# Peptides against a protein of PDB entry 5H65, part 6

Target 1, 294 residues: chain A of PDB entry 5H65
Amino acid sequence: QYLERTPLCAILKQKAPQQYRIRAKLRSYKPRRLFQSVKLHCPKCHLLQEVPHEGDLDIIFQDGATKTPDVKLQNTSLYDSKIWTTKNQKGRKVAVHFVKNNGILPLSNECLLLIEGGTLSEICKLSNKFNSVIPVRSGHEDLELLDLSAPFLIQGTIHHYGCKQCSSLRSIQNLNSLVDKTSWIPSSVAEALGIVPLQYVFVMTFTLDDGTGVLEAYLMDSDKFFQIPASEVLMDDDLQKSVDMIMDMFCPPGIKIDAYPWLECFIKSYNVTNGTDNQICYQIFDTTVAEDVI

## One batch from the design tools (peptide; aimed at target 1 T86 S121)

Design b1_p12_2_s2 (made by RFdiffusion4, then SolubleMPNN; from b1_p12_2, 5 letters changed)
Fold by OpenDDE base, seed 5:
Structure b1_p12_2_s2 (fold): chain B 294 residues (1-294), chain A 12 residues (1-12)
Amino acid sequence: as target 1 above (294 residues)
Amino acid sequence: MLDIDEVLDYYK
């Protein structure tokens, strides 16, 4: 997909849609805060959502903890169950279900936990000791996912979310359809439970200037642009620092734009209609900035 | 809080 470099002044005169290779300086970008640039994107309905904050999750899990686990749903062919009563917090009941592989409990690093009544802190701690954790609740006939407003799967430090609009939730016993109950691939878990997984994406607007013209380009990327997964950046200080360093390199504060490094990237133009007004917008695609940093 | 060590011990 080789394209010749096109100056911005020429691009600004052309009709959409078209693809371009450009070389420009990053005059400015928004949002300035990394946490504000990470969103959840649905691949089906294309809705962009905010990543839930810790406070939001605390409320959801607190509400879930008010419900008592159904003893009839414990110890199935799929999982072994045990209930703990906390010494504090008014004797909160926490049910932990250990998912088995062909009737046998796997190693901890291969084991999926289903949690009823757990707090965010407890779930996160468990996710660091086991393969993954699913927050659940007792349904009428089976365990069910607690709430799509919370992660449907926590694997290590990664919170996997599902789209409320596009998902049609199925009960936990549908995990039986998975032949391999050791790896717990998020997409496979989602499929079994009728969940459309949301994708973590960096969402930013770049103001690009090559000396011939200035245009704004939209960035929506999951892991290619920074060569850093958007799904991991919020939970990893080192990754956050890396992204910040990259942005500071291309757009250093307190320095004149003449001294900014050149950014090479691909942009595509597209038409946007707002009533009777038509405008051309631009989006960055198929671009990796890490190559320019090295 | 749930004692995580108790959960781990149970699983062993």
Scores: peptide ipSAE 0.648, ipTM 0.969, DockQ to the pose 0.870
OpenDDE base, seeds 1, 2, 3, 4: peptide ipSAE 0.645, 0.648, 0.645, 0.648; ipTM 0.969, 0.969, 0.969, 0.969

Design b1_p12_2_s3 (made by RFdiffusion4, then SolubleMPNN; from b1_p12_2, 9 letters changed)
Fold by OpenDDE base, seed 5:
Structure b1_p12_2_s3 (fold): chain B 294 residues (1-294), chain A 12 residues (1-12)
Amino acid sequence: as target 1 above (294 residues)
Amino acid sequence: MLNIEEVLKWYE
């Protein structure tokens, strides 16, 4: 899209809603810590949620491990099952179900595992050896997803979460509806299990200054602004460093704002009404930070 | 904890 550059002083005088192209310096931003800026967003109910901490997941999986796998649910047409008993931890039972494709076990990199009684560490290790892992529990008649407070699907280092409000969970046998049981596309898995998948997003507030005025703009973006997926950044130190470097470039600590680089971006204004108070707010959209900064 | 190598060997 093409828009003429508009100074902030002019924007601040105009009614909403409108779209603008601006050139401004990033005076400051919040939150300062990267982990605090990564959230989960539901595309249906639009709620923002915190990404669960490792400690939160540990509790969930510990609770799941207190339940014993149901022998009646082992070895179906959908999966082959094996139960291991740990040597420690009071002989914890761990059931691993290997999902088959048309009755045949695929290659490990194509195989989905369903796990009962596994710890976060064990699940993460398995997700690096197999295509993906779903933590499950024994239901009345079938295996079921363990808990939507935990990932419904783990692929490599990516944890996929579902919305508790919008999801209506279905049993594991509904994976039979998937013709291809080798690729395990997260959206397809979610659909089969009645899950509304959440989206990882960067959520930040930018204070922008172009010398004519100061404007606060909201950023909610998955992968366009930084050209880094929000879904991967929390598990990748190099990506975290990259984001930090970008932010330090635009807002360098200990340096005067006069020396800051210029940021070009698109912002849209919108009205927010709370009682008798009417406020115009701004959101960054369709913007990628440029590598070459003048 | 679960021996991941045993899981892999079983699968293969």
Scores: peptide ipSAE 0.532, ipTM 0.956, DockQ to the pose 0.934
OpenDDE base, seeds 1, 2, 3, 4: peptide ipSAE 0.530, 0.530, 0.529, 0.531; ipTM 0.956, 0.956, 0.955, 0.956

Design b1_p12_2_s4 (made by RFdiffusion4, then SolubleMPNN; from b1_p12_2, 8 letters changed)
Fold by OpenDDE base, seed 4:
Structure b1_p12_2_s4 (fold): chain B 294 residues (1-294), chain A 12 residues (1-12)
Amino acid sequence: as target 1 above (294 residues)
Amino acid sequence: MLDVEKVLEYYK
């Protein structure tokens, strides 16, 4: 719906909750580093958590590799299995399970791999040659997801994570419920395995100044604000540069704020209770930054 | 490490 532009000085005097259209300059923002602004958000419990670092994943997969694949769980109606012994000193065994579609192996670009004992590097390489990879472990009666602290699904360069709090994991054979075993839609995989998928979001705090007043506005957005998916930005240098360029455009370093471009956006106010103190906070919503500035 | 090309070769 249409909202008339409201000056910040007027907004700062009003009670919450309300929605506003504003035109302001981006005086500053935090965090300054892009990788610090990308978080994982649960749509159910609404908790924000950090995206695991490569080092974190290495530890998880190293631990997983200490477990020997159970031979009894290989070669089911769902998947064909092959075990490789690595050429390293330890001679690590890696089990790769190729998921079938109606009993037939699909094309590599349509095939989901289940991997036991793989390293992050190996998994990433496989994800570039096959449709998807799920890190798994041998359970008591079936293969199971390795660890929700690691991705439950890797497609190309995208790591899909699940919420530990909200998920109730089911065994791998539940993938049988998927009619189409070629596209491997993350949400469908998650549903089959009892996972509540997390979403990548940009999380930033903007200090906005229109000359009449100054306020801080919170940004939590997946792909609308920058028109760049938060899920892809960490693994794509070009996308990172694009976001950096956008932020530098609105908040150029070494230049006075008087020369900053104007940012038009929507903000909503809401009440937050901090002890006995009631505070009004602001959040950016339904906003896409334009390349052409006023 | 695991030779990914060998995995592909096996799969084909």
Scores: peptide ipSAE 0.515, ipTM 0.954, DockQ to the pose 0.814
OpenDDE base, seeds 1, 2, 3, 5: peptide ipSAE 0.511, 0.512, 0.513, 0.514; ipTM 0.953, 0.953, 0.953, 0.954

## One batch from the design tools (peptide; aimed at target 1 K241)

Design b1_p13_1 (made by RFdiffusion4)
Pose (drawn by RFdiffusion4):
Structure b1_p13_1 (pose): chain A 289 residues (1-273, 279-294), chain P 13 residues (1-13)
Amino acid sequence: QYLERTPLCAILKQKAPQQYRIRAKLRSYKPRRLFQSVKLHCPKCHLLQEVPHEGDLDIIFQDGATKTPDVKLQNTSLYDSKIWTTKNQKGRKVAVHFVKNNGILPLSNECLLLIEGGTLSEICKLSNKFNSVIPVRSGHEDLELLDLSAPFLIQGTIHHYGCKQCSSLRSIQNLNSLVDKTSWIPSSVAEALGIVPLQYVFVMTFTLDDGTGVLEAYLMDSDKFFQIPASEVLMDDDLQKSVDMIMDMFCPPGIKIDAYPWLECFIKSYNVTQICYQIFDTTVAEDVI
Amino acid sequence: SVGRFQEDKFHVD
């Protein structure tokens, strides 16, 4: 009834901060390598970070495999422990600690594992069969998180990361403070260990063109615009294909802008200290499947 | 063809 659209030339003449409903074509976008759009964002210090690569994580987990699990930290009231020996793996020993709920192990899909000396591949397999996995190491008096460079919790396909700057790391026994040992809410796990969780976000720069003007608008969201969770996409091939197809739909490589579809969206202007623009309250996924 | 997002993957399997 009252759906009207503001041309880009009109927006460029106005001061910030304001909000606009627009219709424009995606002339171009960054990043060209779409996997680089997935960033980690700390809600406390507002710092953006890269997600660690497989090679980075492999280094951490292999380095963890050189350390021997401490027998003194095995079989507590919090967890049952089991050590596996290995062959042809530089004498590696793997410790898996099964976390109990009121002195009783829960079902595997509700059971959290703590693991020393495991590989990324093994941790990912365990994450399918169990509720979740925390990479750990034998500290002086208690089990401790392996490294904040690695995920503090792997749950399903989501690798949860904490902020090195904002976190004040606590040892594993502090998991006793959790209300139960079956739900394993990631924010609750992070609070018990003194970790400030990072948030996954898609970060992209769109160049919008409606024929009246050209404008650069940022995309920064977790799951609204694509209806694909940023927290899951790096570990899910289908979700990656979906992001590829949506961006190929709005901005196909090689063909002209005349043939592109229109992008209906809101944008908000703001002062940085020059005026910048950002997409908000917008999804391409509701009308596109 | 391999999509641009799919150029980089974890090979845990």
Fold by OpenDDE base, seed 2:
Structure b1_p13_1 (fold): chain B 294 residues (1-294), chain A 13 residues (1-13)
Amino acid sequence: as target 1 above (294 residues)
Amino acid sequence: SVGRFQEDKFHVD
């Protein structure tokens, strides 16, 4: 839809909800650190979660590595199992289950590995070689997802997470419902296992100033605003640099706001109730950084 | 519709 430009001073006086087209300068933004601006969002319960750090994952996988794989759950119609005993003093056992497609082991680039008892380092090594990795544990009757605090699926450098609140986990044998056991689409895997996948999102607050007023606008976007996937940015130095360059262009350090570029975008207002207090908030929507800016 | 976030390049798709 077409919207005419509205000055911020006028917007600030109006009731919500409404949609606006604005022309303003980016006075400032927060958080300043990119890693702080990338979060996990549940599309169902709308909770925002922090992306787990390496240290967090280390703890989870170290704990999982203390558990011995159940021999009774090895080598099913769904997967072939191989067991390694580490050379460390404890002789830790690691099980790797190779998921079969109609009883046949697929090529390495199409193979899903179920890893039981692996450390983060070991899992990462395997994920670099194979298409897909799921950290698992031995359940009572079947293999089960290890922990929703860890990725339910690792593909290359991409960690896929699930919502603890909305997910109702099912056992690994439910992967049998997938007709195609080669592509391992994250959403399909999630559905089979009863997982509500979380979405990587950029979460930022922009302070916008058009000379008539100042307005804080919320940005929550996965891949449209920067034309960079939030799911990939943390693992790609070039993508990180691109985001930094974009933000530096819009809000250059060491320069007065008078020299900042004018920016046009869409914002929507909405009401937020905090107890008895009614507050109007603003969110950027349907806006993309111009391609030639990147 | 998607707007382009820059004055001289703003466009609504």
Scores: peptide ipSAE 0.365, ipTM 0.920, DockQ to the pose 0.023
OpenDDE base, seeds 1, 3, 4, 5: peptide ipSAE 0.231, 0.322, 0.224, 0.100; ipTM 0.799, 0.895, 0.814, 0.700; seed 1 fails the geometry check

Design b1_p13_1_s1 (made by RFdiffusion4, then SolubleMPNN; from b1_p13_1, 8 letters changed)
Fold by OpenDDE base, seed 1:
Structure b1_p13_1_s1 (fold): chain B 294 residues (1-294), chain A 13 residues (1-13)
Amino acid sequence: as target 1 above (294 residues)
Amino acid sequence: AVGSFLEFRFNTK
């Protein structure tokens, strides 16, 4: 893709929508903290949501752990069930259901676990040992997803979330529709359970200045801008450091803007109506941090 | 084009 470079002063005078190539300095950006810039985005309703914090998940799983697994729902054609009684916490019962492939238990690295009554810590331990974990609860006739406020699927350190607005949850037995019960692709699991998966995105506002003008450009990107997945960054210290390093290079702290590097990127303008007010906004698109910078 | 990204580079000048 090629566009002629346009100065910001010219862009600021033009009607939307249009696409531009610009060369500008990053005067400032917000939010300053990385964890505040990572959001969950629904591809259907386009709602942006906060990523649940550990404390939020603790509450959800603690509440789930107060419910006793229903014996009638254990050991079906779909899964084999094992139950543990904790030594503490008034003898809390935890059920782990091992999903079978054609009636046979798969290898641990291919196994999907359904966890009922587990704490966040226990779930995370199991997700690190096994391929995939789904937090569940006992429904009236079948196991059901525990809560869309929590991950519907945990794979290692990756938490997969679903949209409450767009999802129509189906019971766990709908996993039978999956021909391959070993790979456990998140999108396939979501489809089987009636879940619209949310997408991790970086959401930031860049204040750009080329000496002729200043404008704010919106960034919403999952894994292309930084070449770092938003889905992994919150759980990986090295990835966090990389993003911070990139932003420090573009917007160096403690020095004047005159010494800031010049940056080239694509921005597009679009119209936004807020009541009676019509304004033009800008968004960064089709832009990736260069390899020599990373 | 889809999949075509501009490198976000910085220069001292």
Scores: peptide ipSAE 0.028, ipTM 0.415, DockQ to the pose 0.023
OpenDDE base, seeds 2, 3, 4, 5: peptide ipSAE 0.015, 0.026, 0.018, 0.021; ipTM 0.436, 0.450, 0.410, 0.406; seed 4 fails the geometry check

Design b1_p13_1_s2 (made by RFdiffusion4, then SolubleMPNN; from b1_p13_1, 6 letters changed)
Fold by OpenDDE base, seed 3:
Structure b1_p13_1_s2 (fold): chain B 294 residues (1-294), chain A 13 residues (1-13)
Amino acid sequence: as target 1 above (294 residues)
Amino acid sequence: PVGRFLEVTFKLD
């Protein structure tokens, strides 16, 4: 439905919730660094989380690498197992389990690897050679997902994470329920393992100014606003450059706001209660960067 | 210059 353009000064006087069409300039935005603007969001409990840093993952995988793979869990109907022993003083054991499709090992580009005892570096190397990787550990009677603080699935350079709050983990043998054991769709893997997958989202605060008033609008979007997936941007220099260029266009550094471009978008107001403090907040919605702007 | 966020069609209550 059509919405008439409303000046910010009028919006600031109105009760929430409401939807508005506005025309304003982007005075400023936070955070300024792209990495800080990418978060993980749970679609079920709506918790926002930081994307784990490489150092965080190193610790998790190093800890996992101290555990010896259980021989009793190797070579099932679901997977074939191969074991390596590192040539260091500790003799670290690394198990790679190759998931079979109907008893047949798929080609490398279609194969899911379950890795037990691997370092981050080793896991990343394998994920570049094979379609998909799941970090696992030996449970009592089956392999289990290593840790939801780490990716439950790595595909190339993309790390897929699950919500600790909403997930009820199931053992690896539940992958048997998947009919297609070649494509390894993240949502299907998550469902089989009882994982609620987290979504990568851009999270920013835009300070908007139309000359009549100023308000802050919250942006939370996965792939529609920039037409760039938040799940891919952190690992792609070209995509990062594109986002930076877009933001520089809307909010040029070293230039006065009078020269900034006018922007049109939708915002919605909503009420937030924090104890006795009631405030109205604003969020950008149903908005994408125009093709002629890029 | 005019920068523009593309509006998406939606239904209001």
Scores: peptide ipSAE 0.086, ipTM 0.606, DockQ to the pose 0.022
OpenDDE base, seeds 1, 2, 4, 5: peptide ipSAE 0.011, 0.029, 0.029, 0.082; ipTM 0.474, 0.584, 0.590, 0.615

Design b1_p13_1_s3 (made by RFdiffusion4, then SolubleMPNN; from b1_p13_1, 7 letters changed)
Fold by OpenDDE base, seed 3:
Structure b1_p13_1_s3 (fold): chain B 294 residues (1-294), chain A 13 residues (1-13)
Amino acid sequence: as target 1 above (294 residues)
Amino acid sequence: PVGRFLEFTFKTS
């Protein structure tokens, strides 16, 4: 269904909630830095979280590396285990558990590794050589996910995170429920382990101006608006350049707004109440950058 | 110049 174009001045006078089609210029946007615009969103509780930085992960994995793998948990029907001892003074133990498919080891490009005691650097190296990596620790009777503050699954350069509030973690042996132990679909892994996966989203505030009025519209989108996955952009220089190029096109630096392109999009209004303070806010929805713009 | 966002089909409330 199509909506008639409505000027911003008219929208600003109307009650929420409503949906609108608008034509406006992007006067400005926040945040300006791409890495600040990428967040993690829970589809269940709708909490927004920051993507953990490398330094945060270093601390988590360093702490995990101080724990010695439990020998009793090695070599089960689910996985074969190999242990390495580092040559430093502490003699750090690293366990790699290779998950089997129907009792046999898959090819490296299809194999899931469970890593116990590895550093971030070591884990990343392994994820580049193998299909998938899960950071784990020794529990009482089974391996367990290391920490939901770290990725529950690493595939190449993509880090998959879970919601701490909504997840009810189950032990690693629950991976046995997966029929296909070669593809390792993140959603399937998450379901088996009781994890509610977080979604990477672009989060931005657009200041829109059509000459009749100005309003701020919220953008929260995973892959539809830019036609670029938020889950991949942080680790791909080309994708980052693409997003920057798009934003520079819509809001070119160093020139006046009169020269900015006109943009058409959908926005919806909604009410936000904080105690006695009632505010109408706006969000961009069902909108994607057109191919002729890129 | 005119930039466009492609519109998706939706049902208005």
Scores: peptide ipSAE 0.035, ipTM 0.594, DockQ to the pose 0.022
OpenDDE base, seeds 1, 2, 4, 5: peptide ipSAE 0.015, 0.019, 0.017, 0.018; ipTM 0.491, 0.507, 0.519, 0.540; seed 2 fails the geometry check

Design b1_p13_1_s4 (made by RFdiffusion4, then SolubleMPNN; from b1_p13_1, 8 letters changed)
Fold by OpenDDE base, seed 4:
Structure b1_p13_1_s4 (fold): chain B 294 residues (1-294), chain A 13 residues (1-13)
Amino acid sequence: as target 1 above (294 residues)
Amino acid sequence: SIGSFLEVRFNTS
């Protein structure tokens, strides 16, 4: 819906909730580092989580690699299994299970790999070749997802995470419920395995100034504001550069605010209770950086 | 130019 432009000074005097169209300069924003602005958001419980770092994943996969694959769980109707013994001194066993489509191994770009006992490096290498990878472990009766602290699905460079709070994990054989075992849609995989998938989001706070007042507005967006997916930005230098360039245009470094561009945004106000204090907060919504700016 | 309007798109629907 169309909204008339409202000066910040007027907005600051009004009760929430309301929606506004504003024209203001971006005085400042936080966090300043892009990697700090990318979070994981649960659509069910709404918890915000940090994206795990490489070091975090290393620990998880190293722990998983200490466990030997169960021979009884190899080579089912769902998947064909191959076992490797690493050449290192530990002689670690690594199992790769190739998920079949109707009993037939699909092409590599359509094949889902279940990896048991692999390191992060090994998993990443395989994901680049076979696109879709699920880290797994041997359960009592079936393969199971390794750990929700790690990706439940890796597709290329994209790590898909699940919510620990909201997920109720099911065993790998539940992938049989998927009729199409070639596309491996993350949401479908998640559903089959009882996972509530987390959403990558940009989380930033904009300090906006239109000369009449100053207002902090919250930005939580997955792929609309920057027209760049939050799910891909951390693994793509070009996308990172693009976001940085956009922010530099909005808030140019080394110059005074008088020279800053004017930005037009939608913002909504809402009430937040913090202890005994009632606070009005603001959030940017339905706003997209113009294509010619990118 | 200094203080120019940086255009954005809005979801007005």
Scores: peptide ipSAE 0.037, ipTM 0.558, DockQ to the pose 0.026
OpenDDE base, seeds 1, 2, 3, 5: peptide ipSAE 0.035, 0.047, 0.035, 0.033; ipTM 0.640, 0.706, 0.677, 0.647; seed 2 fails the geometry check

Design b1_p13_2 (made by RFdiffusion4)
Pose (drawn by RFdiffusion4):
Structure b1_p13_2 (pose): chain A 289 residues (1-273, 279-294), chain P 13 residues (1-13)
Amino acid sequence: QYLERTPLCAILKQKAPQQYRIRAKLRSYKPRRLFQSVKLHCPKCHLLQEVPHEGDLDIIFQDGATKTPDVKLQNTSLYDSKIWTTKNQKGRKVAVHFVKNNGILPLSNECLLLIEGGTLSEICKLSNKFNSVIPVRSGHEDLELLDLSAPFLIQGTIHHYGCKQCSSLRSIQNLNSLVDKTSWIPSSVAEALGIVPLQYVFVMTFTLDDGTGVLEAYLMDSDKFFQIPASEVLMDDDLQKSVDMIMDMFCPPGIKIDAYPWLECFIKSYNVTQICYQIFDTTVAEDVI
Amino acid sequence: SSHFYSSVLPNAP
């Protein structure tokens, strides 16, 4: 009834901060390599970070495999422990600690594992069969998180990361403070270990064109715009294909802008200290499937 | 070809 759209030439003449409903074509976008759009964002210090690569994680887990699990930290009231020996793997030993709920191991889909000396591949397989996995190492007096460069929790396809700057790391026994040992809420796991969780976000720069003007608008969200979780997309081939197809739909390579579909959205202007623009309260996924 | 594809990313299980 009262749906009206503001041309871009009118927006460029106005001061910030304001909000606009617009319709424009996506002339171009960055990043051209879409995997680079997935960033980690700390809600406490507002820093943006890259997600570690497989090679980065492999280095950490292989380095963890050189250390011997300490027998003194095995079989506590918090967890049962099991050590596996290996062959043709530089004498590697893998420790898996099964976390108990009130002195009893829960079902595998509710059971959290702590693992010393495991590979990324093994941890991912374990994450399918069990609730979740925390990479750990033998500290002086207790098990400790392997490294904040690696995920503090792998749950399903989500690799949860913490902020190195904002976190004050606590040892594993502090998991006793969790209300139960079956739900394993990632924020609750992070609080018990003194970790400030990072948030996954899609970060992209759109160049919008409605024929009256041109404007650069940022995309920064976790799951609204694409209806695809940023927290899952790097570990899910289907969700990656969906992001590819949506961006190919709005901005196909090689063909002209005349043939592109329109992008209906809101944008908010703001002062940086020049005026910048950002998409908000917008989803392309509700009308596109 | 996929624009999202990268060999630096881990393989999905």
Fold by OpenDDE base, seed 5:
Structure b1_p13_2 (fold): chain B 294 residues (1-294), chain A 13 residues (1-13)
Amino acid sequence: as target 1 above (294 residues)
Amino acid sequence: SSHFYSSVLPNAP
């Protein structure tokens, strides 16, 4: 539906919920650092959590590497297993299970690897070569996902995470339910393993000013606003630079607000109850950054 | 000098 432009001073006087089209300047935004604006969001329970740091993942994989792979779980109809003993680190055993498609090993770029006892560095090296890696551990009767605090799937440089609250983990043999074992779609893998996938989101607060009023609007978006996936930005310096450039264009440092560009976007109002106090909040929605020649 | 400004455009419903 076409929404007419409404001045911020009028919006600030209205009851929620409502949708608005606005034209305003970005006076300021938070957080200032890009890495602080990228979070993981559960679409079911709406939990927001921080993206795990490399140091956090190192600990998880180091702990996983203390356990010896179970020989009984190697070489099934689903996968072929290879085991390495490290020369260093007290002879740590690493198992790599190559998932087969109808009993045949696929090409390396289509092959899913299950890694047991690998370090973060080893896992990252393998993911760059084979495109799809799941960190696993030996369960009682089957391989299991290692830990939902770590990625359940790594594809190249992309880490896919699952919600601990909403997921009911199933064993690795449930990957047999996938008809195509060459295209490892994260959502399909998650469904097979009982995982509710988390979404990478940009989470920012924009202070908007149109000269009639000032309001704060919340941005929570995965890939539409910047036209850059939040899932890729942390691992790509060029994408990071692009987001930084966009924000610098919207809110140029060292320049007066009078010289800032006018931004046109949709915002929605909603009610938030904090104890006895009702507050109206605002969220940006259905908005994309574009380059306009002025 | 035509300055390219990034604008935020509403997505068409």
Scores: peptide ipSAE 0.025, ipTM 0.549, DockQ to the pose 0.030
OpenDDE base, seeds 1, 2, 3, 4: peptide ipSAE 0.021, 0.022, 0.008, 0.021; ipTM 0.561, 0.537, 0.485, 0.528; seeds 1, 2 fail the geometry check

